# Designs tried in a protein design run: peptides against a protein of PDB entry 6FRK. Part 266

Target 1, 411 residues: chain A of PDB entry 6FRK
Amino acid sequence: NEEVLNAMLKEVCTALLEADVNIKLVKQLRENVKSAIDLEEMASGLNKRKMIQHAVFKELVKLVDPGVKAWTPTKGKQNVIMFVGLQGSGKTTTCSKLAYYYQRKGWKTCLICADTFRAGAFDQLKQNATKARIPFYGSYTEMDPVIIASEGVEKFKNENFEIIIVDTSGRHKQEDSLFEEMLQVANAIQPDNIVYVMDASIGQACEAQAKAFKDKVDVASVIVTKLDGHAKGGGALSAVAATKSPIIFIGTGEHIDDFEPFKTQPFISKLLGMGDIEGLIDKVNELKLDDNEALIEKLKHGQFTLRDMYEQFQNIMKMGPFSQILGMIPGFGTDFMSKGNEQESMARLKKLMTIMDSMNDQELDSTDGAKVFSKQPGRIQRVARGSGVSTRDVQELLTQYTKFAQMVKKM

## One batch from the design tools (peptide; made by RFdiffusion4, then SolubleMPNN)

Design b2_p26_4_s4 (from b2_p26_4, 17 letters changed)
Fold by OpenDDE base, seed 2:
Structure b2_p26_4_s4 (fold): chain B 411 residues (1-411), chain A 26 residues (1-26)
Amino acid sequence: as target 1 above (411 residues)
Amino acid sequence: DDLLEELKLALFYKKYDLAKELKEKI
């Protein structure tokens, strides 16, 4: 039993090290797992692998939990969020992602560029902010980040903004001058939250980097970036351990939508290669698929309409980035869909929905939509004209619908 | 192209079934 335990722990420790988990944390986890496993319970014929996996999972959850409640913005208040992190960590992109996340939730959100060190930092922030329709502040002439941050925060406070995000300069090295500048900015604006942005791809360097920031500025939250499938995210554990601060969000790509609230259990499940079962359940629940009892009942009876297909396309569109959703399914690697193929696929779904927007209720609600169009070809021409597409595009949609309706009948 | 959309929908339905099975097992 002890040999089996030691062999399984060796495999888990190897996998965690290959996931960029800090060697000290892996050693501590191994000791904690050994202490948490009752060898007598393992003798009773319980699935030893499941027990070890559960013990490992439980100890990883503890490593991601700093025991500190994550800061959350207060509605109707002015919440100042300062971003800190090295150059190339994705800090500036993450500021825009967080701003967009809160804006989509109905928060009055703005961005301040206090990065005076990097040439074109303000232009990059301005481009991202303009694309997302987020108000922004910065200067092309002011070189003091304290002045820019103070003026920007004051301006947006006076305009009753609820979320005020301040991006700071990031340098390539741990320079004392950078930390002094960050401290001066923090003292001037008195942020409600200081967010450390960490690149997950830096592997074992995550601990030393996160510690250097925490030792100089009062980091209260962590955001981990570049979790795009290649980085296994083990550096996140190192960041939590070093900063004693919760991970609040993760960046899962380059798009402004490639940003999600951090959930401990899903993250650990993904890190162990178990998939994000909880996040999948939560995402399915967020789609309110259960509220469509009528759809589920129709599907159970092998009934599938063009409206049912339209609603499913709306649901897929609401799910967000399909790559993230695939990466939540056990056994589907994060590499299963390249981001380029996803945008093209979403554009195709939108085109199909636009064709269906030109259909009438009789066409949409027919249990045999394809037969309605086949009996009256003039309907195809009407829909084609209404949606600005060819009659061929409408026929292709009806062919796809027929394939889906046949698939539903086989379920 | 059709296969990717078919796979998306099949994955959507499989996700729903999987989420339902998981919700019943939790």
Scores: peptide ipSAE 0.006, ipTM 0.321, DockQ to the pose 0.068
Fold by OpenDDE base, seed 1:
Structure b2_p26_4_s4 (fold): chain B 411 residues (1-411), chain A 26 residues (1-26)
Amino acid sequence: as target 1 above (411 residues)
Amino acid sequence: DDLLEELKLALFYKKYDLAKELKEKI
């Protein structure tokens, strides 16, 4: 039994290391799991794999919990949030995402660009803020980030803003001069929260980087970026362990809406390749697929048209990166995200939609679309010519539609 | 509400199974 446990734990530890979980945390987890597993309960014929997975899940949940309550803004107060992090971590983009998140929740939110080091930092922030209709402050002439941050915070305090987000300079390397500048800004503006922004794609370097920030700046919150399906998320555990600070949000892509509150259980489920059913439900509900009730009712009656299929492809395209959504589905696993075939899958969906754009209402709205095309083969040639595809491509689409419509009729 | 969520999930899974089958055949 102990040999079987050790073999299964070795596989789990390998998978966690491949997921960029820090080697020290993986060793500690292995010891904690061994201590938590009752070997006598494993003898009773319980599924040893499920028991080990459950023990691993519980220990990962503990590693994501720093034992510190996350800071939350107070309504009707002026809340100053300072962002810190390396250049290229997604800090500036994350400032805009957080500002937009609070604005959508009915907070009076603003952005300050105190990045004087990076050429075009203020232009980038201004572009993002203007697109999101978020008030912003910065300078093209002032080079002292302390002056810009102080003036911007004072201005927005006087205008009774509730959420005041300050973006700071980032550098490519941990330089003492960068940390001194961050401390000077923090001392001048007296932030209510300091947010460290970490790129999840840096893998095993997450611990050392997060520690270096915590040792110099009083980091109280962490935001993890680039969780777009390429980053395996294990660096998040390293950030929590090094900063002793909670993850408050995650960035899941490049769009301003690719930002969500951190949920421990869904995140660990995703890290283990179990999927995120809750996040999938939340994302499906946020999409306000109001047209889905009518579709669900049609599907209950075994009705499915080419138009219904087209509307479903539009909905899939509106859901954003197909890889992210697939990674939320149980059983599609991390391996489905790792193949850079998202662009190819989206191009294929777009090709199918282009074929359907060349169909008429009689073809699209028929409950037996395949029979409409089979009775009049000239329709296939018309659609093929209209969409710039082969007659074979149209026949393949109709074959797939027919298979799906048959599966709907069997439900 | 639970049935609507299960149906949304089932629809979603079917959409993705279809998209997966589409991906494997094209």
Scores: peptide ipSAE 0.000, ipTM 0.322, DockQ to the pose 0.065
Fold by OpenDDE base, seed 4:
Structure b2_p26_4_s4 (fold): chain B 411 residues (1-411), chain A 26 residues (1-26)
Amino acid sequence: as target 1 above (411 residues)
Amino acid sequence: DDLLEELKLALFYKKYDLAKELKEKI
């Protein structure tokens, strides 16, 4: 039993190391899991795999909880949020995402560009802010980030802004000059929250980077970026451990809406390849799919048309990158989230929609679309010619439709 | 395989209740 436990823990530890979880945290987790598992309960015929997975899940949840309550803005007050992080961490993009998040929640939100080091930093922030209709401040002539930050904060305080986000300079490496500049800005504007932005793709370097920021600046919150299907989430645990600060949000892609409040349980579930059912439910709810009460009612009655399938494919296409959706489904591991599989999956959906665009209303609105085509095989040839596909591709679509329609009738 | 198919269906059909039930089973 101990040999089996050690073998299974070795596989889990390897997977966590491959997921960029810090080696020290993996060692601690291994010992904590061993101490939490009763070997006698494992002998009694319990599913050893589920028991170990549950113990690992509980210990990972503890590693993501710093034991500190996340800072939250106060409504009707002026809340200054300073962003810190390396260049390329997604800091500037994340400032815009956070500003847009609060603006959509009915907060009076603005952005300040205090990055004087990077050429075009202000133009980039201005472009992002203008696209999102967020008020912004910065300078093309002032080179002191302390002056820009102070003037911008004062301006937006006087205009009664509730959320004032300050983007600071980043460097490619940890430089003493960066930390001195950050400390000077922080002292001048006296932020209510300091947010460290970390790129999840830096892997094992997350601990050392997060620690270097925390040792110089009072980081109170963490945002993890690039948690799209290529970045392994294990660096997030290292950031929490090093900063002793909660993850408040995650960036899940390049779009301004690819930003969500951090949830511990879904995140750990995804890290273990269990999927993110909560994030999936939330994304499906955000799509305002309520306009299809009529579709939900049809589905409850076991009715499903080719038009209903087309509308669902349009909705899936609107959800964003198919990799993000698939990566929320349990059993679609990280390999299903490879860039190649996403483009192929989206191309496949587009191909299916193009086939349906060549169908007529009688074919689309039939309660048994497959039977309409089976009774008149000439329809398959017409649709194939109209969409530039083979008759086999149309038959494969109808086979998929029939499979879905049968599942709807069983539900 | 059945759970994956049910989840694909829950997504495809906007059956939030099924997605919640599946969450409780995991």
Scores: peptide ipSAE 0.006, ipTM 0.331, DockQ to the pose 0.039
Fold by OpenDDE base, seed 5:
Order: structure tokens, then sequence, then C-alpha cells
Structure b2_p26_4_s4 (fold): chain B 411 residues (1-411), chain A 26 residues (1-26)
């Protein structure tokens, strides 16, 4: 029994190391799992594999819980949120994602660029903020990040902003000058929350990096970036352990919407390759699938229109990156979709929707849309001109629709 | 509640199979 336990724990430990979980945490987890498993209960014929998986899951859940309540902004107050992290961590992009998240929730949100070190930092923030319609502050002439941060915070406090996000200078390495600058900015603006942004792809280095930031500034929250298929996120455990601070959000891609509140259970399930059933359920709930009862009934009756296809494409687009959806399903590895194939697939989907936007209701609502177009070829030419595509592109869409409608008729 | 979650999951799997089949054909 102990040999079987040790063999199974070795497989789990290997999988966790391959997920970039820190070697010390994996050792501690192995000891904690061994102490939590009653060898007598394992003798009683219970599925030893399920018992070990449950014990591992429970111990991983404890490792992502720092035992500290996450800071939350107070409505009707000025909440100053300072971002810290290395260059290339996705910090600047994450500032914009967090600002957009709060703005969509009805918070009066703004962004401050206090990165004076990187040429074009302010232009990048300004571009992101302008696209999201988020108010921003920064300087092209002021070189002191303390002055920019102080002036920007004062300005937005006077304008009664509720969420004031300050982006700071990242560095390529842990330099004392960076930490002193961050401390000077923190002392000047007195932030309500300091957010450490960590790249998940650097998994084994996360502990030392997170610790170096926590030892210099009072990090109270962690955001993990680049959880889009390539990084299994094991470095997140190291960040929590080193900072003793909760993960509040995760960045799941390059889009401004590729940002979600951190959930422990889904994250650990995904880390173990069990899939994210809860995040799948939440994403299904966000899709308001109750409105899809009509679609399900149509599908049960073998009815599928171009409008029904368009609505499904809208739902797929709302679900975000398809790699994330795949990575949420048990047994689908994250490797199934390279990042390049996903942007291309979304661009193809958007092109197909643009073609359908040039169709009329008779074409969209026909139970045999392809036959409507085949009977009147002038419709193909109209739609092609309206959408700025070739007649071939419209025929390819109709061919795909026909193949799909034939499958629905067989369901 | 469990049936609604199973239905939502089954709907998601159907949508996923649908999306996968659409994607394999794109």
Amino acid sequence: as target 1 above (411 residues)
Amino acid sequence: DDLLEELKLALFYKKYDLAKELKEKI
C-alpha cells in the first residue's frame, strides 16, 4: 500500500513540476498528502487514485489560500491601486484590463502612467486607455515618476474617481534602484492596494521574484498573467507562498477582456489537468444559455438557419479565446491550439459574421439558406459586395452552413 | 440545481462539439 501511494505521489509530483510548481512546495505537498491519507481507509477498497487526487487537490487549495482576505475597493471612495512588476510581466496591459473590468462594473476608473524609464510607455498606455475609453494621465516631459504619480492621483481624486490605477516602471532585473523608486512612489501616493503582476511562464523563478518585491514593498495582491495555454500556472502557488497575498485576477490572453477574477477551485482543477468544470459552468452562465432553449428546440427538430449559426458565432466570440474553452474541458490539453491559430480562427469567424451581416432576414431565417442562394445567384453577388468579400467567400460560408445544417438534421 | 448544471454542461459540450465541428470545417 505504501509503495502504491509513493508511486502515485511520484506521478502527481512529476505532473506538478511539469506545471512549474516550485520544488519546495511539491515536497511539502507530498508530505502533507502522506499525513492526510489514512492508510487504513486506503485498505478498505476505496478507489486509491480518487482518494490521492482529492488529498492533492485539497492541499493545493490550501497553497493558493494565503489566509488573508483580498483587498476590495470601497464604492464612493477614491481607491488608489499601484501596480508593480518586472518588464515583460504584462503589467501595463494588466492595468488596462483591470481598469476596463472596473469600468464595466460601473466604477469611475482612471489610469496613470508613472513609467518614465521605458520609451513609449505612456503612448502604449494612452492607446490602450483610449481604445477602452478610460481616462488617463501621464507626461511626455516629466521624468520623475513620483511627481507624475502624485499629480495624477491628486487630479483624479479632485475629479472624484473611484478607481485610480498607477502603472510604475518595470525593469529587466531586480535592481535596488527599481525598488527604491517603487517605494518612493508608494510613499508619495499612499496606495490602498499594491498589486504584484507576475508572468506565469517563468514558473520556477516566480518565488524569488515575488519574494524580492514583497521584501521591498507591501504587496497586498497578486495578478498572474499569460495563463493562455502555454503556462500551467504552477508559479502562481510560488507567488502566493512568497508574498502571502491572494491572487485577485488572472490574465488569460492579449485581449482587454482576457481577464477574470481568480477562482481557486477551477485553477487547481486546471493545474491538475482535471479541466475547469466550474469556470465552464460560469462561462455557460455568462452566455445566458436560457435564451438558447429556443435554439436547442430547433436543433432537436433538425432546424438550423444562418441566423442560428450567426448567434452561435456571437456566443463563441463572447466566450473568448477558444484555447481557453478547450483548456477548461477535461481531457483536452492546452496544446490543441497555438495562439496564432486562435487569432486566425477568430478573424475567420468575424469575417463569416461580416458576410452574414450583409444578408437579409429571408436569407438568415431560411431553413435551407443554401438553396435560397443557389436558386438566386444574384443574392451571392449582393452579399459579396455588401461585405467587401469575393463571391467565393460567400459560397464557402454557404458550403460550411450546409455541412453543418446536414449534421443538425442527423442529430 | 444539479440537473440545470448538467444541462448547462451538456449544452456547453453540444456548443463545444458544434464549435469544434465548425472549426474543423473552417
Scores: peptide ipSAE 0.000, ipTM 0.281, DockQ to the pose 0.022

Design b2_p26_5_s1 (from b2_p26_5, 16 letters changed)
Fold by OpenDDE base, seed 4:
Structure b2_p26_5_s1 (fold): chain B 411 residues (1-411), chain A 26 residues (1-26)
Amino acid sequence: as target 1 above (411 residues)
Amino acid sequence: EEKLLEELKKLNKLWQEILNIQNEVK
């Protein structure tokens, strides 16, 4: 029994290391799991694999719980949130995502760009903020981030903003000058929350990076980015362990809505490859996929129109990174869609939808849309001209539709 | 919940098939 336990724990430890979980945490988890498993209960014929998996799940849940309550903004007060993190962590994008999240919840939210180090930082923030209709502040001429942050915070306090987000300079490396600048900004604006933004894709470097920030700045919250990618999220455990601060949100893609509150159980379930059934149900309910019962019923009857395909593409576009939805389904690993193919696939879907926007109701609602176009080739030329594409692109769409409709008839 | 999971698995299979079709046309 001990040999079987040790073999199964070795497989779990290997999988956790491949998920970017820190080697020290994996060793500690192995010891804690060994101490929590009663070998006598394992002898009684209980599924040894399920018992070990449950013990591992329970210990991972403890590793993402820092034992401190997450900071939450107070309604009707001025809440200053300072962002810190390395360049390339997704910090600036995450500031916009958080601002948009609070704005959608009816908070009076604004953004301040105190990044004077990166050329075009303010232009990038301004572009993101303008697209989201979020008020912003920054300077093209002021080089002191303390002055910009102080002036911006004072301005938005006087305008009775409830959420004031300050983006700071990121560096490519942990430099003493960066930490001094962050301390000067923090001392000047007196933030209610300091958010450390971490890229999950840096793997085993997450511990050292998160520790370096916590040792210099009073980090109170963590946001983990790029969990849509090859990053299995094990670095998030390292960030919590090093900062002793809760993960409050996760970044789940490039869109401004690819941002969600952190949930411990779904995250650990996904990390273990168990899927996130709860988050999948929540996401499906948010999408009002109940309107797809009629579509699912049509699919069960082998009926599939160009409109049904358009609605499916809209649903997929609304679902966001399909790799994430796949990763929420038990048994579908994150590797099931390669990152590079997803953006290209989404751009292709958007192109296909633009072609279908130039189709009429008779073409869209036909049970044999390809035959409607084959009988009247002038329709292909009309749709091609209307959508600004080649006749070949329309023929390719119809070929894809025909293949898809044939597959639906076989399901 | 089980029905929802089955329908999502079908949607996923369908999407994989779309992606495979898109890769075969390149």
Scores: peptide ipSAE 0.016, ipTM 0.393, DockQ to the pose 0.172
Fold by OpenDDE base, seed 5:
Structure b2_p26_5_s1 (fold): chain B 411 residues (1-411), chain A 26 residues (1-26)
Amino acid sequence: as target 1 above (411 residues)
Amino acid sequence: EEKLLEELKKLNKLWQEILNIQNEVK
């Protein structure tokens, strides 16, 4: 019995290490699981595998729970949220995602760029904020991040903003001067929450980095980024252990909507390779797949319009990276789509949708949309001008539509 | 769950077909 337990625990420990779980946490989990499993109950003919899986799952849930309630913004209050993290962690993108998340929930949200160290930081934030219609503050001339942060916070407090997000310069662990600057910003603006942004792809380095931030500033929340199928997120456990702070959100791609509240059960299920059936069900319910039944019924009848294609592109874009959806299905590996092909595909879909936004209802709802355009070439020129693309780009879309509609007719 | 999995498999097939069509046009 003990040999079987040790063999099964070795497999689980290997899988957790391959998921970037810190070796110390894996060792601790192994001992906690051994202590939680009654070997006598294992002898009674219970499914040993299920017992071990349940014990492992329970201990992983404890590792993700810091025992501290997550900070939540107060409605009608001016809540200052300071972001901290390494350069390249996705911090600036995550500021925009969080701002957009609260804005969509009816919070008066704004962004402040207090990154004076990175060239183009303010332009990047401004571009993201403008696309999301989020008010922003920053300077092209002020070099002191304390001044920018203080002025921006004061401005947005006076304008009765409820969520004031401050993006800071990305830091490296070896740059003590940059940690002192981060502390000066924190002291000046007195944030209600400090969010540490961690890249899930850094693996075993997560503990040492998270600790370095917690030792300098009072990190109260963690956001884990780049959970887009390549990183299993085991480093998130290290961040929770080091910061003693809850994971509040996860970033699941590069789109502004690729951002969700952290859920413990789905995350641990995914970490163990069990899939995320609940998150899949939730995501599917959010997609109102009842509209997909109507499409599937049209597809069964060999009917496919440009509108049906547009709605499918919207559904795909709302789903986010398809590799993530597949990675939520048990037994589908995350390797099914390379990250580079997904971004290029999403950019292509968005371009195709922009072309279709310049089409009229007669063109969109035609069962032979390509023939409508072929009979009246002036339609192609109108759509091309309306969408700011070449007539060739519209012809390529119609060619793709025709290929797809022919495949649907063969289904 | 089974219906959901079937719909996701159909969406996957559709997405793969879209991707394949986009790769053949290159």
Scores: peptide ipSAE 0.015, ipTM 0.365, DockQ to the pose 0.164
Fold by OpenDDE base, seed 3:
Structure b2_p26_5_s1 (fold): chain B 411 residues (1-411), chain A 26 residues (1-26)
Amino acid sequence: as target 1 above (411 residues)
Amino acid sequence: EEKLLEELKKLNKLWQEILNIQNEVK
């Protein structure tokens, strides 16, 4: 029994190390799991694998719980949220994602760019904010981040903003000058929450980085980014352990919607490769995919129209980052979608949908849409003019549709 | 749940096909 336990724990420990879980945490977890498993209960014919998995799951849940309640903004108050983190951590993108999240929840949200170190930081923030219709503040001429942060916070407080997000300068490495700048900004604006943004892809460096930030600034919340890549999120455990601060959100892609509240159970399930069936069910239910039965029935009959393709593209766009949905299904690794720039894919889908928006019902509802266009080439020119695209773009769409319709016929 | 998972697997397969076609056109 002990040999079997040790062998199974070795496999779990290997998988956790491959998931970027810190070696110290893996050792502690192994000891805690061994202490929590009664070998006599293992002898009673209980499924040894399920028991070990449950014990591992329980210990991982404890590792992501810092025992501290997450800060939450107060409705009708001015909540100042300061972001800190290294350059390339996804900090600036995450500021925009968080702002957009709160805006969609009906909060009066704004963004401040206090990054004076990186050339084009303000232009990038302005571009993202404008695209999301989020009010923003920054300067092209002021070089003191304290002045920019203070003026921006004051401006937005006076305008009764509820969520005031301050993006700060990042550096390529941990530098004392960065920490002093962060402290000066924090002292000037008196943030209600300091959010540390960590890149999950840095693997075993997560602990040391998170600790360095916590030792210098009063980090109260963690956001983990790049959980759409090869990073299984084991670094998140290291961040919680080092900062003693809760993970509040995760970034799961490049799109502004690729951002979700942190949920412990789904995250640990995903980390263990069990998938997130519950979160998948929730997402599917939120999408009101009730109309999918009719589509699946059509697909079973080898029928696929341009409208069916359009509805699929709508479902895709409603699902948001389908990489997240795929990553929620057991056995579909995160690697499945990792090769696609999701933003480019979404832009392509939107372009294809815009072309289809210029099609008529006869074209959309034809079981052989490509043949409708081939019989009357003037339709291609009409659709091209209506959608503002080339006739080639319409032909490419029809070629893609034909490939899909052929695949559906083989299903 | 099993039926939903089967439907989602079909949607995933369709999506994989979409993405593969998009990657072949790049």
Scores: peptide ipSAE 0.015, ipTM 0.369, DockQ to the pose 0.181
Fold by OpenDDE base, seed 1:
Structure b2_p26_5_s1 (fold): chain B 411 residues (1-411), chain A 26 residues (1-26)
Amino acid sequence: as target 1 above (411 residues)
Amino acid sequence: EEKLLEELKKLNKLWQEILNIQNEVK
C-alpha cells in the first residue's frame, strides 16, 4: 500500500512540477497528502486513485486559500486600488481589465498612469482606456509618479469616482529604487487595496518575486496574468504562499474581456487537468446560447444575413479562444489549436465586426447583403470610410459572407 | 452535458468552416 501511494504521489508531483508548482510547495503537498491518507482505508478496496486525487485536491485548495478574506470595494465610496508588479507582468493591461470589469458592473471607474519610467506607458494606458471608454489621468511632462498619482487621485475623488485604479512603474533590474518609488506612491495616495500582478509564465521564479514584493509593500491582493492555454497555473500557488494574499482575478488572454474573478475549485480542477465543466457551463450560459437555437433554425432555413454573421462573430469572441474552451473539456488538450492561428483569427473577426459596425440595417438585415453592395458600389466606399479600412477589405468581407451564406444554403 | 457537447461541436465546426474560408481567400 505505501509503495502504491508513493508511486501515485510521484506521478502527481511530476504533473504539479510540470504545471510550474514550486518545488517546496510540491514537497509540502506530498507530505501533507501522505499524512492525510489513512492507509487502512486504502486497504478496504476503495479506489486508491480517487482517494489520492481527493486528498491532493483538498491540499491544493488549502494552498490557494491564504485564510484572509479578499478586499472588496465599497459602493458609493472612493476606493483607491494601487497596482504593483514587474515590467512585462501584464500590470497595465490588467489595470484596464479591472477598470472595465467594474465599469460593466455599474461602478464609476477611472485609471491613473503613474508609470513615468516606461516610454509610452501613458499612451498605452490612454489607448486601452479610450477603447473601453474609461476616464484616465496621466502626464507627458511630469516625471514624479508621486505627483501624478496624488493629482490623479485627488481629481477623481473630487469627481466622485468609486473605483480609482493607479498603475505604477515596473522595473526588472533596480528592485530597491522601484520599491522606494512604490512606497512613496502608496504613502501619498493611501490606497484601500494594493494589488500585486504576477505573470504565471515565470514559473519557479514566482515565489521569489512575490516574496520580494510582499517584504517591501503591503500587498493585499494578487492578480495572476497570462493564464491562457499554455500558462501553467502553478505560479499562482507560489504567489499566495509568498504574499499570504488571496488571488482576486485571473487574466486569461489579451482581450479586455479575458478577465474573470478567481474561483478556487475550477482553478485547481484545471491545474490537475480534470477540466472545468462548471466554468464551461457558466461561460456557455453567459453566451446566451439559447439565441443559437434561433440561429440554427435560420441556418436550417438557408437564411443568413450579415447581422447573423456579426452575431456569430460576437458569440465566438465572447467564448474567447476556442482553445480555452476546449481546455475546459476533460480529455481535450490545450494544444488542439495553435495559439498563433487563433489570435490571428480573433483579430480578423474583430476587424470584420468593425467593418460591419459601419453598415446600416438595410445592409445587415438583407438576405442577399452582397447583392445590396454590388448594386450600389457607393455603399462599399461609405462603409470603408466609416470603418477606416480599404474598399478591398469591405469586398473581402462580402466575399467571405457570400461563401458562408452559400454553405448555409447547402445545409 | 451531452447537449452542451453537441453545441460545442457545432461551434467547433462553424469555427473550422470560418478558418477554412479565411485560408482559401489567401
Scores: peptide ipSAE 0.018, ipTM 0.413, DockQ to the pose 0.151

